# Designs tried in a protein design run: peptides against a protein of PDB entry 2AZE. Part 59

Target 1, 148 residues: chain A of PDB entry 2AZE
Amino acid sequence: AQECQNLEVERQRRLERIKQKQSQLQELILQQIAFKNLVQRNRHAEQQASRPPPPNSVIHLPFIIVNTSKKTVIDCSISNDKFEYLFNFDNTFEIHDDIEVLKRMGMACGLESGSCSAEDLKMARSLVPKALEPYVTEMAQGTVGGVF
Target 2, 101 residues: chain B of PDB entry 2AZE
Amino acid sequence: GRLEGLTQDLRQLQESEQQLDHLMNICTTQLRLLSEDTDSQRLAYVTCQDLRSIADPAEQMVMVIKAPPETQLQAVDSSENFQISLKSKQGPIDVFLCPEE

## One batch from the design tools (peptide; aimed at target 2 T71 A75 V76)

Design b1_p26_6_s2 (made by RFdiffusion4, then SolubleMPNN; from b1_p26_6, 10 letters changed)
Fold by OpenDDE base, seed 3:
Structure b1_p26_6_s2 (fold): chain B 148 residues (1-148), chain C 101 residues (1-101), chain A 26 residues (1-26)
Amino acid sequence: as target 1 above (148 residues)
Amino acid sequence: as target 2 above (101 residues)
Amino acid sequence: SLSFKIHGKESIERFNKIKITVTSES
């Protein structure tokens, strides 16, 4: 009886670990698609323009953005070496990392929300190794979560 | 019996996790290759126009933070305190605004 | 309340291999 109980605990532990890894894999796939898609977009754009964008007009990854109302008053304190920043706002704000920005830009082809057209799905599949294509398909269908 | 059933389940879960680990390794490898590719990194950028599509500076101020690895960000958002604290240990932090126009 | 989504090493691996520790308080 005690042995069975121990194995039940282990079973549950493994199930939870698998669930966590599934979530991690999905996010990694989205990151890969988004990044490759971004690079592809920019490469094409630069080729069409026959020049790169002005250096001060682009923001290279990685980055974080903070957005707040244009009416929000912000007080900023910066250390001399710029190692420390302190921002005080008089209203609420939002924080987004570069990955979230890329997703909202559509770089993940809507796969993050399962909102993929046939063309979006085709693009997403083309941006991952063959071994990951079935998983991309499952993500698009919302059928991820089963045991392999 | 119950014990045999549990043992079998654990074996199946082990196989499933191994497959999952394999896929994760493939994905991680691809990401590492991208991070090590100089040309890809050169092209890994967004524009202020891209950011405006996320948060229009006409209505929202957009602040960009470029921070070294292991930078700590602490955020407080309450009715009486709205604060962001950044602390870097590996280098200076760069903060700039995305222009409205 | 605040809205944020940051992926750190403690929760998810970032493709850029940069860890950003976020502490949210309210």
Scores: peptide ipSAE 0.039, ipTM 0.872, DockQ to the pose 0.320
OpenDDE base, seeds 1, 2, 4, 5: peptide ipSAE 0.017, 0.033, 0.033, 0.038; ipTM 0.854, 0.867, 0.871, 0.871; seeds 2, 4 fail the geometry check

Design b1_p26_6_s3 (made by RFdiffusion4, then SolubleMPNN; from b1_p26_6, 10 letters changed)
Fold by OpenDDE base, seed 2:
Structure b1_p26_6_s3 (fold): chain B 148 residues (1-148), chain C 101 residues (1-101), chain A 26 residues (1-26)
Amino acid sequence: as target 1 above (148 residues)
Amino acid sequence: as target 2 above (101 residues)
Amino acid sequence: SLSFTIHGKQSIERFNKIKITVTSES
């Protein structure tokens, strides 16, 4: 009886851990696709232009974006060593990390939202190792998690 | 019985997790390869046009934060408090505005 | 508001293995 109880607790623990790892893997796959797709895009663009973009016109990863209305008043306090920043706004703001920016740019091929066309899926598959292709397909179909 | 069933379930879960770990290792390895490739790092950038597609500088002020590893970002967005706090332990943080077109 | 959902203290692995810890309060 007690042994069965212990095993049931362990079972639930493992199920939760698997669920968490599935989410982590999906995010990592999306990042891999997005990064490789971004690099590919920029390489092609630079080749077509026969030169790299001006250095001050690009933002290298990683980065975070904060946006707010132009009318929003922002008070910024910075430590002497620039290790600490404090921003106070008088109105709402939005935060976007670099991965979200790439997703919204379509760099993850719509795989993140289930809006993956046949062409998008083909591109996504081409940007991951063969072993990850089945999982990419499952993500596109929304069937991830059917392991038991 | 119940004990045998639970034991079998745990074995199946172990196999599933091992497969998952294997896929994660493959994925993280690929990301490491990207981080070690100097050409890829050079090409891992977005443009002002890209950022405008996310938040148009004509309507929104866009601030860019470049932070070192392990930087902590704390955000509060409520009717009584609108605040962002950044704390780095690995080096200085760079903040700049994205120019409008 | 945040463009992504944050549940408590979270750390996100990013390119070059840079981790950013994001916390949200309200």
Scores: peptide ipSAE 0.043, ipTM 0.872, DockQ to the pose 0.245
OpenDDE base, seeds 1, 3, 4, 5: peptide ipSAE 0.043, 0.024, 0.023, 0.024; ipTM 0.873, 0.856, 0.860, 0.862

Design b1_p26_6_s4 (made by RFdiffusion4, then SolubleMPNN; from b1_p26_6, 11 letters changed)
Fold by OpenDDE base, seed 2:
Structure b1_p26_6_s4 (fold): chain B 148 residues (1-148), chain C 101 residues (1-101), chain A 26 residues (1-26)
Amino acid sequence: as target 1 above (148 residues)
Amino acid sequence: as target 2 above (101 residues)
Amino acid sequence: SLSFKIHGKKSIERFNKIKVTVTSES
């Protein structure tokens, strides 16, 4: 009885770990697709323009975005070494990381939200190694999570 | 019996996890290669136009935070407190406003 | 978007190994 109980606990532990790893893998795949797609876009754009964009006109990854109404008052405190920042707002704000920005730009081909057309899926597959293509397909179909 | 069933389940889960680990290793390897490619890193940027598509500077103020690894971001958004705290352990944090076009 | 309405701790792993930890005190 005790042995069975121990194995049941272990089973639940493994199931939970697998679930967590599945989520992590999906996110990493989306990051890979988004990044490669972004690089391709920018490479093409620079080739068309025959020059890179002005240095101050672009923001390199990684970054975080904070946005709020122009009417929002923001107080900022910065440590001497700039290791610590404190922002106080008088109204609500939004935070977006670089990956979320890329997703909203469509760089992940809509794979993250089940809005992946046939062309989107084709693009997504082309941006990952062959071994990951089946998983990309499962993500597009919403069938990820089959544990046996 | 129950014991045999559980033992078999654990074995199957082990195989499933091993397959998952394999895929994750492939993925992380690709990401490392991208991070080590100088040209890719040079091209890994968004434009002001991109940011405007997320939050229009005509209506929203857009602040950009460049932080080193392991930076902690603490956010509070309530009716009585609206706050963001940043703490870095590996270097200075750079914060700037996205210019309006 | 990042959720700061729910009290908790969220860790985000980036492709370049930059980890951002977001904590919500709401």
Scores: peptide ipSAE 0.037, ipTM 0.872, DockQ to the pose 0.239
OpenDDE base, seeds 1, 3, 4, 5: peptide ipSAE 0.036, 0.037, 0.037, 0.028; ipTM 0.874, 0.874, 0.876, 0.866

Design b1_p26_7 (made by RFdiffusion4)
Pose (drawn by RFdiffusion4):
Structure b1_p26_7 (pose): chain A 148 residues (1-148), chain B 101 residues (1-101), chain P 26 residues (1-26)
Amino acid sequence: as target 1 above (148 residues)
Amino acid sequence: as target 2 above (101 residues)
Amino acid sequence: SFHHLPFSHFKPTEFTEESWTFELES
């Protein structure tokens, strides 16, 4: 019974590591897909009607987005060297990652929620190495859990 | 008995984790190659029209923050106001708005 | 190089007198 207790806590510890690693693997696959999709969307757009986009109309990764109502008062304070910043808001605001932005743009082909059309899934499968294809299929069905 | 049952479980979980680590390894390598790729980095950008479909600078205000790696972001709910604090240990941080308003 | 926050989306809506600290990770 004593030894069984030790094996059971070790088992639960491993089950927690696997559950954390599965979520990490999924996020990484989505990033791999989203990044590659964004790059190819821009590579193609730069062909159509030559001259690369003006530098001010473009934002390179990595970045963070903050949005609030157009009315919301914001108070900005900046350190000399611009290493430190402080923003006060008199209303609700939202913070979004670039990956979240890319997902909402559909760069991950709806795979973030299994919302893939046949073309979306085909696109997602082609942007990932063959060894990751089964796991992409698992993500597309939502049958990722059960903890294997 | 139960001891053999738990031992067999630990073996399944050991093999499963080795497989997961392998896939993660392949996955992070793909991401490393993308980061070392100059042409991909040059093309890894979003337009103002992109940031619109997720929040357009017509009704809502959009702020872009670009801080070097390892910088800290603290968000605060005060008794009366909201705040965002950014502290970068190395390198300056950049902040700007979107053109359409 | 790529670095990100440990979450994708954050929205505070009430005065809970709480603070959250995040770090950018590569």

Design b1_p26_7_s1 (made by RFdiffusion4, then SolubleMPNN; from b1_p26_7, 16 letters changed)
Fold by OpenDDE base, seed 4:
Structure b1_p26_7_s1 (fold): chain B 148 residues (1-148), chain C 101 residues (1-101), chain A 26 residues (1-26)
Amino acid sequence: as target 1 above (148 residues)
Amino acid sequence: as target 2 above (101 residues)
Amino acid sequence: MLSRLPLHHLKLTSFTNKTYTFTLQE
């Protein structure tokens, strides 16, 4: 009885750990897909334009986005060495990391929300190593979480 | 029996975890390779138009923060105060504004 | 074209109630 109890505890612990790793893996996959897709998009665009975009017209990863109403008053304090910033807003704001931006751009092919068309899924699969393709498929189907 | 069943479950879970670890290693390796590829990094950019998917500069001001690795961001968004604090360890922080035009 | 924000050099003092922390990585 005690042995069974111990194994049950361990079973639960392993299940939770697996769940955490699944989430981490999914995020890593999404990052990889989004990044590669972005690079491909830009490569193609530059080829069509026969030139890179002007340096000040683009922002390179990594970055963080902060947005707020244009009517929001923002006070910013900056250290002399620019190592420290303090922003004070008089109203609510939003923060987004670059990965979220890429996702909203569709760079993750809708895989993040399980909203993949056949073409999206094909693209997603093509942007990962072969070993990851089955997992991408599972993500698209929303079937991740089971025991392998 | 119950014990045998649990033992078998644990073995299966161990195998599953090992598979996950392997996949994560593959994925991490791929990301590292991408980070080391100068051409990929050169092409890893978004435009202001892309950022409109987050917020339209016509209605929202959009600030872009460029900071070195390990930069800490602390945010407070409540009825009492609205604040963002940035602290870099490795270099200066740059802040840009997406233009309306 | 992106514009660098005009910022003022001031002493930094931060006060928090409910804090959300993020770390920027490359």
Scores: peptide ipSAE 0.022, ipTM 0.839, DockQ to the pose 0.178
OpenDDE base, seeds 1, 2, 3, 5: peptide ipSAE 0.021, 0.022, 0.018, 0.018; ipTM 0.848, 0.856, 0.846, 0.846; seed 3 fails the geometry check

Design b1_p26_7_s2 (made by RFdiffusion4, then SolubleMPNN; from b1_p26_7, 15 letters changed)
Fold by OpenDDE base, seed 2:
Structure b1_p26_7_s2 (fold): chain B 148 residues (1-148), chain C 101 residues (1-101), chain A 26 residues (1-26)
Amino acid sequence: as target 1 above (148 residues)
Amino acid sequence: as target 2 above (101 residues)
Amino acid sequence: MISRLPLSHLKLTENTNKTYTFTLQE
């Protein structure tokens, strides 16, 4: 009985670890799709324009976005070497990482919410190695979570 | 029996985890390939137009932060204070605004 | 000015009292 209990504890530990790894894998897949899709989009756009965009008109990854109301007062303190920044706001703000921005741009094909159209799913599958395609399909269907 | 069943379950879970690890390795490899490809890096960018689609500068101030790896960011968003602290270890941090147009 | 950096990702850690910690890493 005690031996079974010990194994059950171990079983639960492993199940939780697997769940965590599934989440991590999903995020990695989304990142891969988003990055590749972004690159593809920009490559096409530059080809159509017959030139790259001006250097100062684009923001290369990685980056962080902070947004707040234009009426928000922001006090900023910067160290001389620009190694430290301190921002004080008089109202709420939002922070978004680059992946979140890409997701909102649709670069992850709606896979992040399990809301892929047929074309979105096709795109998503095309941007991952063959071994990951089944997992992408499961993500799109919201069926990820099973033990395989 | 119960013991044998649990033992078998644990073996199956181990195999499942190994499969996950394999898939994760594939993903990390792909991401590494992207990071090592110069052309991909050059094309890995967003525009101010993209950012306006996320947070319109007509209504929101949009600030972009570019920082070296291992930079720490602490954000406090509470009723008592609203603060962002950035601390870099490897180099200067760049902060700029996204124009409205 | 726009600086080019290698692709990296942010690690987000949610702390108590609506405090968030971000770590930029390769």
Scores: peptide ipSAE 0.073, ipTM 0.861, DockQ to the pose 0.233
OpenDDE base, seeds 1, 3, 4, 5: peptide ipSAE 0.033, 0.023, 0.056, 0.025; ipTM 0.839, 0.850, 0.863, 0.851; seed 1 fails the geometry check

Design b1_p26_7_s3 (made by RFdiffusion4, then SolubleMPNN; from b1_p26_7, 15 letters changed)
Fold by OpenDDE base, seed 1:
Structure b1_p26_7_s3 (fold): chain B 148 residues (1-148), chain C 101 residues (1-101), chain A 26 residues (1-26)
Amino acid sequence: as target 1 above (148 residues)
Amino acid sequence: as target 2 above (101 residues)
Amino acid sequence: SFSRLPVSHYKSTSHTNSTKVFTLKE
């Protein structure tokens, strides 16, 4: 009986670990799709313009976004060497990492919310290795949750 | 019996986890390839137009922070304190503002 | 030491019709 109890605990531990890894894999896939899609978009845009964007006209990854109401009063203190910043707001703010920005831009093709159109899903599949395509399909359908 | 059933379940879960690990390795490898490709890194950028799609500067101020690796970010967002602190040990921090137009 | 700056004080950098970036002034 004790042995069975130990195995049941181990079973539950493994199930939970698998669930966590599934979540991690989904995030990795979304990152891959978002990055490749962004690169593809910009490559096409530069080809159409027949030139790269001027220096300092774009923001390269990685970065962090902070946004707040235009009515928010912000005071900023900067060290002389610019190693330290202190921002004080009189109201709430939002912080977003670059991955979230890419998702909101649609670079992950709506896969993050399972809202892929047929064209979005086609794009998403084209941006991953063949071995990952079935998983992308499952993500789009919301059918991820089973065990391999 | 119960013991045999649990043992079999654990073996199956182990195989499933190994398959999952394999897929994760494939994905991680692709991300490494992207990080090692200089052309891809050159093209990994966003514009102000992109940022406006996240938070419209007509209503929101949009600030972009570029900081060296291992920079510490401390944020407090409460009714009594709204603060962001940045501390870098590897170089200067750059902050940009996205204009409305 | 620190200097206090209003966030609204910025200077323009390179830009296009679709992209215009400003940096905080010192």
Scores: peptide ipSAE 0.029, ipTM 0.850, DockQ to the pose 0.026
OpenDDE base, seeds 2, 3, 4, 5: peptide ipSAE 0.022, 0.021, 0.021, 0.022; ipTM 0.857, 0.859, 0.856, 0.858; seed 3 fails the geometry check

Design b1_p26_7_s4 (made by RFdiffusion4, then SolubleMPNN; from b1_p26_7, 15 letters changed)
Fold by OpenDDE base, seed 2:
Structure b1_p26_7_s4 (fold): chain B 148 residues (1-148), chain C 101 residues (1-101), chain A 26 residues (1-26)
Amino acid sequence: as target 1 above (148 residues)
Amino acid sequence: as target 2 above (101 residues)
Amino acid sequence: MFSRLPLRHLKLTENTNKTYTFTLKE
């Protein structure tokens, strides 16, 4: 009886750990797809333009975005060595990391929401190793979560 | 019995976790390869047009922050205080404004 | 193109404690 109880606790522990790893894997897959898709897009664009974009016209990863109403007053204090910044706003703001930006750009092919077209799914699959393709398919179908 | 059933379940969960670990290893390897590829890093950028699609500079002020790894970011967003604090330990922080069209 | 801070969009104020305060110009 006690042994069974102990095993049940262990079972639950392992299930939770697996769930966490599933979440981590999904995020990693999305990052991979988004990144490769971005690189592919930019490579094609530069080839078409026969030149790279002007240096100050692009922002390389990694980065974060902060946005707020244009009416928001922002005060910024910066240390001399630029190691420390302090921004004060008089209204609400939003923060987005680069991955979120890429997702919103569609670089993850809509896979992040499990809502992608057949073409999007095809693209997503093409951007991951063969071993990850089944998982991508499950993500697209919204069937991720099972223990395999 | 119940013991045998639970034991079997645990074995199956172990196999499942091992499979996940394997997939994660593959994925992290791919990401590492991308980070080590100079050409990929050169092409890993977004444009002003991209950022405008996320937050329209006509309506929103958009700042881009490039900070070294391990930079501490502290944000407070409440009715009484709206603040962002950045503290880098590895180098200077750069901040840019996304221009309007 | 992106504007690096500090630029024309900011008012620069040098503080006595060797820090700089920037205020967005609206």
Scores: peptide ipSAE 0.026, ipTM 0.848, DockQ to the pose 0.033
OpenDDE base, seeds 1, 3, 4, 5: peptide ipSAE 0.023, 0.024, 0.021, 0.020; ipTM 0.848, 0.853, 0.847, 0.841

Design b1_p26_8 (made by RFdiffusion4)
Pose (drawn by RFdiffusion4):
Structure b1_p26_8 (pose): chain A 148 residues (1-148), chain B 101 residues (1-101), chain P 26 residues (1-26)
Amino acid sequence: as target 1 above (148 residues)
Amino acid sequence: as target 2 above (101 residues)
Amino acid sequence: STSSQTFTLHNHYGFYDLPSTISLSH
């Protein structure tokens, strides 16, 4: 019974590591897909009607987004060297990641929620190496859990 | 008995984790190659029209923050106001708005 | 009362490490 207790806690510890690693693997696949999809969307758009986009109309990764109502008062304070910043808001605001932005743009082909059309899934499968294809299929069905 | 049952479980979980680590290894390698790729980095950008479909600078205000790696972001819910604090240990941080308003 | 959340922006292959949408309200 004593030894069985030790094995059980070790089993539960491993089950926790696998559950965390599955979520990490899924996020990493979505990033791989989203980044590759964004790059190819821009590579193609730069062909159609030549001259690369003006530098001010473009934002390179990595970046963060903050949005609030157009009315919301914001108070900005900046350190000399611009290493430190402080913003005060008199209303609700939202903070979004670039990957979250790319997902909402549909760059991950709806794979973030299994919302893939046949073309979306085909696109997602082609942007990942063959060894990751089964796991992409698992993500597309939502049958990722059960903890293997 | 149960001791063999748990030992067999530990073996299944050991093999499953080795497989997951392998796939993660392949996955992070793909991401590393993308970060080392100059042409991909040059093309890894979003337009102002992109940031619109997720929040357009017509009704809502959009702020873009670009801080070097390892910088800290603290968000605060005061008794009366909200705040975002950014502390970069190395390198300056950049902040700007979107053109359409 | 005051509640705070602190995040470190780890750059993982061109992506910052952040949770989902961060929002605060009253």

Design b1_p26_8_s1 (made by RFdiffusion4, then SolubleMPNN; from b1_p26_8, 9 letters changed)
Fold by OpenDDE base, seed 5:
Structure b1_p26_8_s1 (fold): chain B 148 residues (1-148), chain C 101 residues (1-101), chain A 26 residues (1-26)
Amino acid sequence: as target 1 above (148 residues)
Amino acid sequence: as target 2 above (101 residues)
Amino acid sequence: STKSKTYTLVNRYGFYSLPGTITLSK
């Protein structure tokens, strides 16, 4: 029947929307964990050193990085006001955002890949509000995806 | 029947989405609070050592780009070479390398 | 031939988020 067909379409639409939101939530959770973990690490380090690091020794968020082989030849053109940059590479290069960097640093506790030790998972849970802890657990188990 | 089943499914999906929205609100609220916290932002940094840990400077060169928001990044593949173009409208762009040592 | 992709650095919660790792390889 036409009515059933319409409802099937609506059902699929809602399922897709939920899927998208789940993906967004997971990324937001990872961002939160990574950020809080980074801040916590640095706070502890500064406390141990009894001083902040030199300003030019740290890179504050936000940033992006470009990595390539040290053998890659890079030509750079910069406008006089530094509003424009042009880089030419003769070989493969990668661009990463700061979130990706933090993940690779382990700031997300391996949650991004579902590779969490018990200790990692404990840390991850401790860095989110209580309401999000069950979702973190599901992420670690790789069971996110079902409709709850 | 089929209609009844579908109707029930839609109601369940609605409840599920509402729960999801709630969790998202909690998460975004936390992130906003963090972004507005001066102390947190002061501590939101990485070191060149951190970057070296994820990209071995013995093999890789790591270039850091600090650009204002809304800067446009264009990646171009011309088969002859690869190109990155950065264009800022809000201020100067800072690019630097982390030392190998 | 020339292939071009343009991204905008949008600051969300203090992060710059790209769609993913951008890789250009020959």
Scores: peptide ipSAE 0.559, ipTM 0.926, DockQ to the pose 0.883
OpenDDE base, seeds 1, 2, 3, 4: peptide ipSAE 0.551, 0.552, 0.547, 0.551; ipTM 0.925, 0.925, 0.924, 0.924

Design b1_p26_8_s2 (made by RFdiffusion4, then SolubleMPNN; from b1_p26_8, 9 letters changed)
Fold by OpenDDE base, seed 5:
Structure b1_p26_8_s2 (fold): chain B 148 residues (1-148), chain C 101 residues (1-101), chain A 26 residues (1-26)
Amino acid sequence: as target 1 above (148 residues)
Amino acid sequence: as target 2 above (101 residues)
Amino acid sequence: STKSKTYTLVNKYGFYSLPGTITLSK
């Protein structure tokens, strides 16, 4: 009886570990797709323009953004060496990382929400190694969650 | 019996995790290669237009923060106001706004 | 009262990944 109990505990532990790894893999796939899609977009744009954009006109990764209403009052204090910043907000604000920005830009092809069109899914599949394509398909279908 | 069933389940889970680990290794390898590719990193950028597309500048203010790795970001919720504290250990922090035009 | 959360900007694959959108609201 206790042996079975021990195995049940181990089973649950393994299931949870797999679940965590699945979540991590999905995020990594989204990062890969978003990044490659961004690079492709910019490469194409630069080719069309026959030159790279001015350095001051682009924001290279990595970055974060703070988003708030234009009506929000923001007070900022900066150290002399600019190593420290302090912002005070009188209203709601949001902080987003660059991955979130890319997702909202559609760089992840809507895969993050499982709302891929056929064309989106085709693009997503084309941006990952062959071995990951089945998993991308499962993500698009919302069927990720089972155990291999 | 139950014991045999559990034993079989654990074996199957082991195989499943091995497959998952394999996929993760492939993915992380690709990401590392991308991070080390100079051309890819050169093209890894967004524009102010991109940021405006995700946050309407007519209604929202978007602040961009470029900070060195390992910078500490502290969000503080007090009765008086909300705060963001940035503390870098490796270099200066750059903060700027995208034009509203 | 004061509530504080601290995050570290880790650059592993060229991104700064936070656990999610950080929102502070009244």
Scores: peptide ipSAE 0.563, ipTM 0.927, DockQ to the pose 0.876
OpenDDE base, seeds 1, 2, 3, 4: peptide ipSAE 0.550, 0.552, 0.546, 0.556; ipTM 0.925, 0.925, 0.924, 0.926

Design b1_p26_8_s3 (made by RFdiffusion4, then SolubleMPNN; from b1_p26_8, 9 letters changed)
Fold by OpenDDE base, seed 4:
Structure b1_p26_8_s3 (fold): chain B 148 residues (1-148), chain C 101 residues (1-101), chain A 26 residues (1-26)
Amino acid sequence: as target 1 above (148 residues)
Amino acid sequence: as target 2 above (101 residues)
Amino acid sequence: STKSKTYTLKNIYGFYSLPGTITLSK
């Protein structure tokens, strides 16, 4: 009756909230994996080189990038204090945040698209606390969305 | 009956959400610790080679923007051109290009 | 016509997060 209808509304409300939290958790997990993987890569590289890279040769997080054709004409206006920038592009361009860059670099092990090899999944699992491993597995399988 | 079923569903959903909240807390804690770890932050960098790997260096240029937190980025699409506006309140913005190979 | 989208670069745990890739194309 009316009571059941009310509960169904509440059920749907909770399902939507859970879905939102699932999305947030997945992103947080990807951030963690990507970050740790990046750090691990760089640590290994520096160890192999026996030195850190030159300071001006690396780009520390956080950052964003803009990519466009080399033929794109870009006009840039900068305030005197460099607090304001205005770029004008005569052609298509893309803006990516650092997380997206890391994902495209493979730092998230393909987990973002559920395209993990066995080795990728192993790496991903190794970069999260034990409690998060089952969720990483679900992400890799594309089975996230069920009731816990 | 229907009422009993719905009641059971709600209980299960509550448990699921609690588990989810717990996992989120674990994850955010890890991220916080990483953000506070000096060595991790020192190693949290990419190279221009990395950036070129995600954008064909022969065809595309890559511009890097280092802006203070809370910088506002406005993307404007007009019939005449495309614009990016950056406005910082916390300090200067640094923009540079990755060198071509 | 002019379309505008504004984002805030929030530094959360060392990242800048945008809703997704921003593409402006003719």
Scores: peptide ipSAE 0.523, ipTM 0.923, DockQ to the pose 0.910
OpenDDE base, seeds 1, 2, 3, 5: peptide ipSAE 0.517, 0.521, 0.514, 0.519; ipTM 0.922, 0.922, 0.921, 0.921

